# Peptides against a protein of PDB entry 6PSE: the designs that were tried, part 127

Target 1, 78 residues: chain A of PDB entry 6PSE
Amino acid sequence: PSEEEEYARLVMEAQPEWLRAEVKRLSHELAETTREKIQAAEYGLAVLEEKHQLKLQFEELEVDYEAIRSEMEQLKEA

## One batch from the design tools (peptide; made by RFdiffusion4, then SolubleMPNN)

Design b2_p26_2_s1
Fold by OpenDDE base, seed 3:
Structure b2_p26_2_s1 (fold): chain B 78 residues (1-78), chain C 78 residues (1-78), chain A 26 residues (1-26)
Amino acid sequence: as target 1 above (78 residues)
Amino acid sequence: as target 1 above (78 residues)
Amino acid sequence: SELEEKFKELIREGRRRLAELEARLA
């Protein structure tokens, strides 16, 4: 029998004491997984904010670069 | 009674049918939360890769900017 | 952005649910 089939049988045939223990076990796993989900989302949000700040810095540098490039081009044409 | 106390009472006094349903509900929620965790991690990784590419572009622009800035400074000093 | 709001939602909802679960397990 597969582990899934065996587990399904356990749930179907289980006494209340086993079922209460299983509710507790699943609640613990759900809490841990929820904590990991929160951590993943917090990390993603942090990286997204860092990327946004970097994008703003990049755009500022582009403006400064184009200003100097244009000035240099004018000097070469004159 | 608090929601916590009420839930604890339900688990303690519940019939096997309710407990089996709760095991099923928690298993389903665990699967969904796991999918959300994975999705959040995948999105975070994608943003991290985008940030890395942007960083490389920024560093390349910095090199080009410093080259023009230095050339312009030399022209002003001469 | 859409992704920013999605991350914020996951965090907010997750923290609420985690608090409920931890209370039950205490």
Scores: peptide ipSAE 0.711, ipTM 0.904, DockQ to the pose 0.934
Fold by OpenDDE base, seed 5:
Structure b2_p26_2_s1 (fold): chain B 78 residues (1-78), chain C 78 residues (1-78), chain A 26 residues (1-26)
Amino acid sequence: as target 1 above (78 residues)
Amino acid sequence: as target 1 above (78 residues)
Amino acid sequence: SELEEKFKELIREGRRRLAELEARLA
């Protein structure tokens, strides 16, 4: 039998004491996994904000670059 | 009674059928939460890669900007 | 952005659920 089938049988045949312990175990794992999910999302959000700030800085530099490039072109043509 | 106290009492007094259903519910929620965690991590990684590429472009533009700025300064001083 | 809102949703929902679970496990 597969591990899944064995687990399913265990759940079906288990006494209340085992089932209560399993509820507790799963609750702990769920809490841990939920915490990790939150952390992953918080990290993603932070990186997204950093990328946004960098994008704004990049766009500002592009404007400054084009201004200097244009001025340079005018000086070279004179 | 608090919701926690009510839940605790429910778990302690529950019949095996309810406990099995709760195990199934928690297992399902754990699987979904795990999937969401993984997905959040994958999205975070993708954003990180985008930020990295943008940073490289920004650094390249900074070099180009400084080159033009320096050339401009030389032209103005001549 | 859509991704920003998704992350915010995961955080808000996660925090709520985590608090519930931690309260039960205390």
Scores: peptide ipSAE 0.712, ipTM 0.904, DockQ to the pose 0.928
Fold by OpenDDE base, seed 2:
Structure b2_p26_2_s1 (fold): chain B 78 residues (1-78), chain C 78 residues (1-78), chain A 26 residues (1-26)
Amino acid sequence: as target 1 above (78 residues)
Amino acid sequence: as target 1 above (78 residues)
Amino acid sequence: SELEEKFKELIREGRRRLAELEARLA
């Protein structure tokens, strides 16, 4: 018998007291997992925002670099 | 009565059939929430990796920019 | 972005559900 089958049987045969305890247990686990989900999403969002800011900075630097590169190239060709 | 009080009463007074259904519902929700947590973490990791690569590119460009800037400055001062 | 919205959705929904669960467990 798989653990899943054993658990299913336990739930089917359980007394109300056990079932109430299991509801409480699952509620706690669900709360913790939900918190972790939120934290993961918040972290992901933060990193995404940081990446976006970095991308903007990179694009600005790229523009500045191309400007200087072009000026330098013109000077060398003169 | 608050919703939480009503829920608490329901759990306390519920028949085994309702409790079993609630265990099943909570188990299902826990599984889904766990999946979402994992997905959020995976997405966050992917963004983090992209950010890291972008950071490396930015640093490389910064070095190149400073090199050209310095050369240009020297030319202007001459 | 789509990913940004997904994260925001997870946060909003999660916070709501967490509040409900915490209220029940209190």
Scores: peptide ipSAE 0.712, ipTM 0.905, DockQ to the pose 0.933
Fold by OpenDDE base, seed 4:
Structure b2_p26_2_s1 (fold): chain B 78 residues (1-78), chain C 78 residues (1-78), chain A 26 residues (1-26)
Amino acid sequence: as target 1 above (78 residues)
Amino acid sequence: as target 1 above (78 residues)
Amino acid sequence: SELEEKFKELIREGRRRLAELEARLA
């Protein structure tokens, strides 16, 4: 029997005391997993914001670079 | 009574059928939450990689910009 | 962005659910 089938049988045959303990266990695991999910999303959001700021800085530098490049090119053509 | 107190009473007084249903519900929610956690982590990693590539491009542009800026400054001082 | 909103949704929903669970486990 698979572990899943064995677990299913345990749940079906379990006494209320075991079931209450299992509810508590699952609630605890769910809380921990939920916390980890939140942390993962918060981290992702932070990195996304950092990337956005970096993109803005990059675009600003591109403008400045092109301005100087153009000025330099004009000086070399003269 | 708070919702917490009501839930606690439900768990304590519940019949095995209700408890089995609650175990099933919590197991399902745990699986879904785990999937969402993994997905969030994967998306976060992807954004991190994009940010890293952007950072490399930015640093390359900074080098090029400083080179031209320095050359222009030298020309203006002559 | 869509991804930004998705992360925000996960955070908001997660925090709500976490608070409920922690209350039950107290």
Scores: peptide ipSAE 0.711, ipTM 0.904, DockQ to the pose 0.946

Design b2_p26_2_s2
Fold by OpenDDE base, seed 4:
Structure b2_p26_2_s2 (fold): chain B 78 residues (1-78), chain C 78 residues (1-78), chain A 26 residues (1-26)
Amino acid sequence: as target 1 above (78 residues)
Amino acid sequence: as target 1 above (78 residues)
Amino acid sequence: SELRERFERLIAEGRERLAELEARLA
């Protein structure tokens, strides 16, 4: 039998004491996994914000660069 | 009674059928939460890669900008 | 952005659920 099938049988045949312990175990594991999910999302959000700020800076620099480039080009053509 | 106290009483006084159902629910939620965690991490990684590429482009533009700025400054000082 | 909203939702829902779980486990 697969591990899943074996686990299913355990749950079906288990005494209340085991079941209560399993509820507690799963609750702990769920809490930990939930924390990790939150952290992953927070990190993603932070990186997204950083990327956005970087993009704004990049666009500003592009404007400045094009202004100088254009001015320089005009000087060279004169 | 608080919600947590009520839940605790449910776990302690519940019949095996309720406990089995709770194990099943928690297992399902754990699986979903795990999936969400992984997905969040994957999205975060993708954004990180995008940010990295943008940063490289930004740095390249900075070099070009400083070169032109310096050249222009020299011309104006002459 | 859509991605921003997704992250924010995950955080908000996660925090709420985590609080519930921690309360039960206390």
Scores: peptide ipSAE 0.723, ipTM 0.909, DockQ to the pose 0.927
Fold by OpenDDE base, seed 2:
Structure b2_p26_2_s2 (fold): chain B 78 residues (1-78), chain C 78 residues (1-78), chain A 26 residues (1-26)
Amino acid sequence: as target 1 above (78 residues)
Amino acid sequence: as target 1 above (78 residues)
Amino acid sequence: SELRERFERLIAEGRERLAELEARLA
């Protein structure tokens, strides 16, 4: 039997004391995983904000670059 | 009693059938939370990669900008 | 953005659930 099947059998045949312990174990694991999920999302949000700020800076630089490029072109054509 | 105390009482006084159901519920929630964690991490990684590419583009533009700025300064001083 | 909203939702829901779980485990 697969580990999943064995686990399922264990749960089905378990005494209340084991089941209560398993509830506690799963609750702990769920808490840890939930914490990790939160951290992952917080990190993602932070990076997203950083990317947004960088994009704004990039767009500003593009404007400045085009301004100088245009001015340079005008000087060369004069 | 608080919700916490009530839940604790439920777990302690619950029949095996309820406990098995709770184990199943928590297992399901753990699986879902794990998926969400992974997904959040993947999204964060994608944004990080996008930010990295944007940064490279930004740095290239800065180089180009400084080149034109310098050239223009030279033209004005000549 | 959609992604921002997703992250924010995950954080908000996660924090709430985490608090509940930690309370139970205390």
Scores: peptide ipSAE 0.723, ipTM 0.909, DockQ to the pose 0.930
Fold by OpenDDE base, seed 1:
Structure b2_p26_2_s2 (fold): chain B 78 residues (1-78), chain C 78 residues (1-78), chain A 26 residues (1-26)
Amino acid sequence: as target 1 above (78 residues)
Amino acid sequence: as target 1 above (78 residues)
Amino acid sequence: SELRERFERLIAEGRERLAELEARLA
């Protein structure tokens, strides 16, 4: 039988004491996993914000670059 | 009693059938939370890569900008 | 923007659920 089937059987045949312990175990694991989820999302959000700021800076520089390029072109053509 | 206390009492007094259902519920939630964690991490990684590429492009533009700025300054001073 | 909202939702929901779980486990 697969591990899943074995676990299912264990749950089906378990006494209340074991089941209560399993509820507690799963709750702990869920809490830990939830923390990790939060951390991953927080990190992602931080990086996203950094990227956004960088993008704004990049766009500003592009504007400035084009302005200077245009001016220089005019100077060379005069 | 608080919801916490009620839940604790429920777990303590619950029949095996309820406990098995709770194990199943928590297992499902754990699976979902795990998926969300992984997905968040993947998204974060993707954004990180995008930010890195943007940074490289920004640095290249900075170099080009300074080159043109310097040239223009020379032209104006001549 | 959509990704931002996703992250924010994950954080908010996660924090809420974590608080509940921690309270139960205390």
Scores: peptide ipSAE 0.723, ipTM 0.908, DockQ to the pose 0.920
Fold by OpenDDE base, seed 3:
Structure b2_p26_2_s2 (fold): chain B 78 residues (1-78), chain C 78 residues (1-78), chain A 26 residues (1-26)
Amino acid sequence: as target 1 above (78 residues)
Amino acid sequence: as target 1 above (78 residues)
Amino acid sequence: SELRERFERLIAEGRERLAELEARLA
């Protein structure tokens, strides 16, 4: 049987003491996984903000660069 | 009693049928939370890569901009 | 953005659930 099917059978045949222990175990794992999810989302949000700020800076520099480039081109063609 | 105390008592006094249902519920929630964690991490990584590429482009533009700026400054001062 | 909102939702929901779980496990 698959691990899932075997686990399901174990749960169905388990005594209350084992089941209580399993509830506790799963609660711990869920807490850890939830913490990791939060951390991943917080990190993603931070990087997203950093990228946005960098994008703004890039666009500003691009405008300034094109202005100078155009002026220089005009001077060289005169 | 606090919610935590009430839950603890519920787990301790619960019949096997309730405990099995709780194990199933927690297992399902763990799977969903794990999926969300992975997805958040993947999105964060994608944004990080985008930021990195943007950073490289920005640095290249900065070099070009400073070159033209310096040349223009020299021309104006001559 | 949509992605920002997704991250914020995950954080908010996660924090709430984590608090509940930690209280039970204390």
Scores: peptide ipSAE 0.723, ipTM 0.909, DockQ to the pose 0.929

Design b2_p26_2_s3
Fold by OpenDDE base, seed 1:
Structure b2_p26_2_s3 (fold): chain B 78 residues (1-78), chain C 78 residues (1-78), chain A 26 residues (1-26)
Amino acid sequence: as target 1 above (78 residues)
Amino acid sequence: as target 1 above (78 residues)
Amino acid sequence: SELEKYFEELIREGKERLAELEERLA
């Protein structure tokens, strides 16, 4: 039998003591996985904010660059 | 009793049928939470890649800007 | 943005559920 089928059989034939232990185990794994999900989302949000700040800085630099470029172009044409 | 105490009592006093249902519920929730964790990580990675590309563009613009700034500064000092 | 909201909801819902689980496991 597959591991899944074996597990299903185990659950179906298990005594209450085993089932209670399994509930506890699954609850622990769920808590851990939930923490990891939260962490992944927090990291994603942080990177998104960093990207946004970088974009603003980039746009500001573009404006400054175009200003200097324009001034230089005027000087070269004169 | 607190919700925690009530749940603990429920687990301790539950019949096998309820415990099996709880195992099934927790297993399903674990699978779903795992999928959400993975998806969040994938989205975070995508944003990180976008930020990296933007950073490269920003650094290139900074180099060009500093070159023009330096040339302009030389002209002003002369 | 939609992605910001997505992450924020995952964090909010996750923290709520985690608190419940941690209480049960204490």
Scores: peptide ipSAE 0.725, ipTM 0.906, DockQ to the pose 0.925
Fold by OpenDDE base, seed 5:
Structure b2_p26_2_s3 (fold): chain B 78 residues (1-78), chain C 78 residues (1-78), chain A 26 residues (1-26)
Amino acid sequence: as target 1 above (78 residues)
Amino acid sequence: as target 1 above (78 residues)
Amino acid sequence: SELEKYFEELIREGKERLAELEERLA
């Protein structure tokens, strides 16, 4: 049988003491996984903010670049 | 009693049928939380890649900007 | 943004659930 089928059988045939231990184990694992989910989301949010700040800086530089380009074009045409 | 105390009591006094149901519930929640964690990480990675591409574009624009700035400075000094 | 909201919601829900779990495991 597959590991899943074996586990299902264990759960079905288990005594209360084993089941209580399994509830505790799963609760711990769920807590850890939840922490990791939170951390992943916090990291993603931080990177989004960094990207946003970089985009603003890029747009400012584009404006400055176009200003200088235009000024230089005027100087070359004079 | 607190919800925590009530839950602890439930787990301790529960019949196997309730405990099996709780194992199933926690397993399901763990699977969902794991999927959410993975998805969050994948989105975070995608944003990081976008930020990296934007950074490369920004650096390229900085080079172009400095080139034009330098050329314009030379023209103004002549 | 939608992605910002997505992450914020994951954080909120996660922290709430984590608190519940930690209380049970204490």
Scores: peptide ipSAE 0.725, ipTM 0.906, DockQ to the pose 0.930
Fold by OpenDDE base, seed 2:
Structure b2_p26_2_s3 (fold): chain B 78 residues (1-78), chain C 78 residues (1-78), chain A 26 residues (1-26)
Amino acid sequence: as target 1 above (78 residues)
Amino acid sequence: as target 1 above (78 residues)
Amino acid sequence: SELEKYFEELIREGKERLAELEERLA
């Protein structure tokens, strides 16, 4: 039998004491996994913000670069 | 009683059928939350990669900008 | 952005659920 089938059988044949313990165990795991989900999302937002700031800086530099490039080009063509 | 107290009582007084259902519910929620966690992490990684590429482009532009800036500065000082 | 909203929603829902679970497990 698969682990899933074995687990299912265990749940079906389990006594209330085991089931209560399993409810508690699963609740703990769910809480932990939920925390991890939150952390992953928070990290994602942080990286998005960092990327956004970098993009703004990049765009500013592009403008400055084009300004100097254009001025230099004018000097070379004069 | 608080919801917490009510839930605790429910778990303690519950019949096996309810407990089995709760185990199933929590297992399903755990699986779903796990998927969400993973997906959030994957999206975070994607953004991180985009940020990295942007950073590389930014650094390249900085080099080019400084080159032109320096050349322009030399021309102005000559 | 859509991705920002996605993350924000995960955080919101997650925090709500986490609070419930932590209360039960206290």
Scores: peptide ipSAE 0.725, ipTM 0.906, DockQ to the pose 0.972
Fold by OpenDDE base, seed 3:
Structure b2_p26_2_s3 (fold): chain B 78 residues (1-78), chain C 78 residues (1-78), chain A 26 residues (1-26)
Amino acid sequence: as target 1 above (78 residues)
Amino acid sequence: as target 1 above (78 residues)
Amino acid sequence: SELEKYFEELIREGKERLAELEERLA
């Protein structure tokens, strides 16, 4: 039988003591996975903020670049 | 009683049918939380890649800006 | 942004659920 079928059989035929232990085990795994989800979201949020700051810096540099480019173009045409 | 105390009592005094249902519910929630963790990580990775591309564009613009800045500085000093 | 709100909600909901689970497991 597959591991899934064996597990299903265990759950169906298990005594209350095993089932209580399984509830505790699953609760622990859920807590750990929830913590990992939180960490993934916190990291994603941090990178998103970093990207936004970089975008603002890029836009400021574009403005400065266009100012100098325009001045240089005027000097070359004059 | 607190929610924790009530839940603990349920687990301790529950019949096998309730415990099996709880195992099923926790397994389902674990699967959903795992999917959410993965999705959050995927979105975070996408933003990281976007930030990296933006950084490369920013560095290219910095090089172009310094070239024009240097040329303008030389013209002003001469 | 929408993605910012998405991450913030995941964090909020996750922390609430984690607190509940940790209480049960203590």
Scores: peptide ipSAE 0.724, ipTM 0.906, DockQ to the pose 0.915

Design b2_p26_3_s1 (from b2_p26_3, 12 letters changed)
Fold by OpenDDE base, seed 3:
Formats: C-alpha cells, sequence, structure tokens
Structure b2_p26_3_s1 (fold): chain B 78 residues (1-78), chain C 78 residues (1-78), chain A 26 residues (1-26)
C-alpha cells in the first residue's frame, strides 16, 4: 500500500485521543508552514524591488555612458 | 472566549467523524501551503540570482564609464 | 510600485496570487 493509503487507514482506525493529537499536530505544522510561506513571499518581493531599482540605475548609467561615448567620438573626429 | 479557545473546545468535544474530517482538511491545507512555500522560496532565489547578475553588469559598466570619463577629461585638457 | 506590479504580473498564476496576497498584507 502507498504511504497515503496507510495513513488513511491509520486515521480511519484511530481513537479519538489520537485524532485530537493529530489535529493539534497538523494545526501547529500548518501555522509554522504558513509563517514560512509568508516570510518567503515577503523576501521574494523585497528582492524583486531591489532588482527593479538596480535595473533603473543600470539603464540610467547606460544612457550616460552612451552620451559620453558619443561625445568622445565626436571630439576625436574634430 | 477567543477563537482559539472556541476551536480548542470544539476539538475536545468533537466526535470521531468530525475529527477525521478535520485531519483530512488540515492535511490538505498543509500540503498546499507547503507547495506554495517552496514555490515562493524558489522564486526568491531566482530573483536573487538575477539581481546578482545585474549587479555584476552594473559594476562592469561603472568601470567602463569611469574609463571613458577619464579619457574624455584628458582629451579636453590637451 | 507600478513596476513591481508589472513584474508580479509576469509570474505563473499560483505565484502571482501568492505574491499579490503577500503584498496586500504588507
Amino acid sequence: as target 1 above (78 residues)
Amino acid sequence: as target 1 above (78 residues)
Amino acid sequence: SAALEAEIAKLPPALKRLFRETLARL
């Protein structure tokens, strides 16, 4: 039998005391996993914003670089 | 009573059929939340890598920019 | 940030929902 089938059988045959304990366990794990999910999402958003700001700075520098390159090329031709 | 206290009372007074259904519900939510957490973490790592690559490109462009700026300043002084 | 929202919009549906929900809580 699969692990899922074995677990399903365990739940079906379990006494109320075990079931209450399992509800408590699962509730705790769900709360922790939910906090971790939120933390991961918040981190991802923060990094995404940082990347976006860096991209804007990079694009500004590219414009400035091309301007100076063009000016220098003109000075060399004169 | 708090929602937590009310839920705790419900679990304590619940019949086995309700408890089994609650175990199933919590297991399902835990599985989904776990998948979402993993996806969020993977995305965060991907964005972090992209940000790192962009930072390297930015730093290279800064070096090139300063080189051209310095050369142009020398040409203007000559 | 409109730009941030544009990047979130490019995400797969599941991640898009997750990050939008997270952003709404911040």
Scores: peptide ipSAE 0.354, ipTM 0.842, DockQ to the pose 0.951
Fold by OpenDDE base, seed 1:
Structure b2_p26_3_s1 (fold): chain B 78 residues (1-78), chain C 78 residues (1-78), chain A 26 residues (1-26)
Amino acid sequence: as target 1 above (78 residues)
Amino acid sequence: as target 1 above (78 residues)
Amino acid sequence: SAALEAEIAKLPPALKRLFRETLARL
């Protein structure tokens, strides 16, 4: 039998005391996992914002670079 | 009573059939939340790598910009 | 990436573990 089937049988045959303990365990793990998920999402959003700001700076520098490149080309052709 | 206290009382007073159903529900939610947590972490790592690559590109552009700026200044002084 | 590892190292313990575990699966 798969571990899933074995667990299912265990749940079906378990006494109320074990079931209450399992509800408590699962509730705790769910709460922790939920918190970790949110934390990871918040971090991802923060990094995304940092990346966005960096991209804006990069684009500004590209504009300045092309301006100087163009001016330099004009000077070489004069 | 808080919702948490009310839930705790419900678990303590619940019949085995309800408890088994609750174990099943919590197991399902835990599995889903775990997948979502992993997904959030994977996304965060991807954005972090993208930010790093962008930073490297920005630094390379700064070097190129200064090179052209210097060359242009030399041309203007000639 | 050494740079990525360095950034992960700066994270809070719980998040650090999560990202290391996630990275190991990729």
Scores: peptide ipSAE 0.374, ipTM 0.848, DockQ to the pose 0.947
Fold by OpenDDE base, seed 2:
Structure b2_p26_3_s1 (fold): chain B 78 residues (1-78), chain C 78 residues (1-78), chain A 26 residues (1-26)
Amino acid sequence: as target 1 above (78 residues)
Amino acid sequence: as target 1 above (78 residues)
Amino acid sequence: SAALEAEIAKLPPALKRLFRETLARL
C-alpha cells in the first residue's frame, strides 16, 4: 500500500484521542509551514527588488557609456 | 474566548467523523502550503540567478566604461 | 513600487497571490 493509503487507513481506524492529537500535530505543522512560506515570499520579494534596482543602475551606466563612446568616436574622427 | 480557545473546544467536543474530516482538511492545507513554500523558494532562487547574471553584465560594462573614460581623458590631455 | 507590482503581475497565479499577500503584510 502507498504511504497515503496507509495513512488513510490509520485515520479511518483511529480512536478520537489519536484524531485529536493528529489535528493538533497538523495544526502545528501548518502554522510552521505557513511561517516558512511567508519568509520565502518575503525573501523572494526582496531579491526581486534588488534585481530591479540593479537593472536601473545598469541602464543608467549604459546611457553614460554610450554618451562617452559617442564623444570619443567624434574626437577620433576629428 | 480567543479563536484558538474556541477551536480547541471544538476539537475536544468533536465527534470522530468531524475529527477525520478536520485531519483531511488540515492535511490538504498543509500539502498546498508546502507546495507554495517550495514555489516561493524556487522563484527566489531563479531571481537570484538572474540578479547574478545582471551583476556580471554590469561589472563588464563598468570595465568598458572606465577604459573609454580613461582613454578619453588621455586624448583630452594630449 | 509600481515596477515591483508589474513584476508580480507576471508571476503564476499561486505566486502572484502569495507575493501580493506578503506585500500586504509588510
Scores: peptide ipSAE 0.355, ipTM 0.842, DockQ to the pose 0.955
Fold by OpenDDE base, seed 4:
Structure b2_p26_3_s1 (fold): chain B 78 residues (1-78), chain C 78 residues (1-78), chain A 26 residues (1-26)
Amino acid sequence: as target 1 above (78 residues)
Amino acid sequence: as target 1 above (78 residues)
Amino acid sequence: SAALEAEIAKLPPALKRLFRETLARL
């Protein structure tokens, strides 16, 4: 049997005391996992914002670079 | 009583059939939330890598920009 | 990459573990 089938069997055969303990365990793990998920999402959003700001800076520098390159070309041709 | 205290009371007074159903529900939610947590982490890592690559590109452009700026300055002074 | 690891190292402990574990699975 798969681990899932074996677990399902255990749940079906379990006494109320074990079931209550399992509910408590799962509730705790769910709360923790939910918190971690949210934290990971928040961090990802923060990094996205940082990347966005960096992209803007990069694009501004590209514009400046192209301007100087163009001016340089004109200066060398004259 | 808090919602947590009320829930705890419900779990303590619950019949085995309800407890088994609750274990099933919580197991499902935990599995789903775990998957979502991992996905959030994977996404965050991807964005971090993208930001890093962008930073490298930015730094390379800065070097090139400074080189051209310096050359331009020399050309204008001569 | 080393750079990625350096960024992960700056994270809060819980996130640090999560991202390292995630990276290890990829």
Scores: peptide ipSAE 0.380, ipTM 0.849, DockQ to the pose 0.810

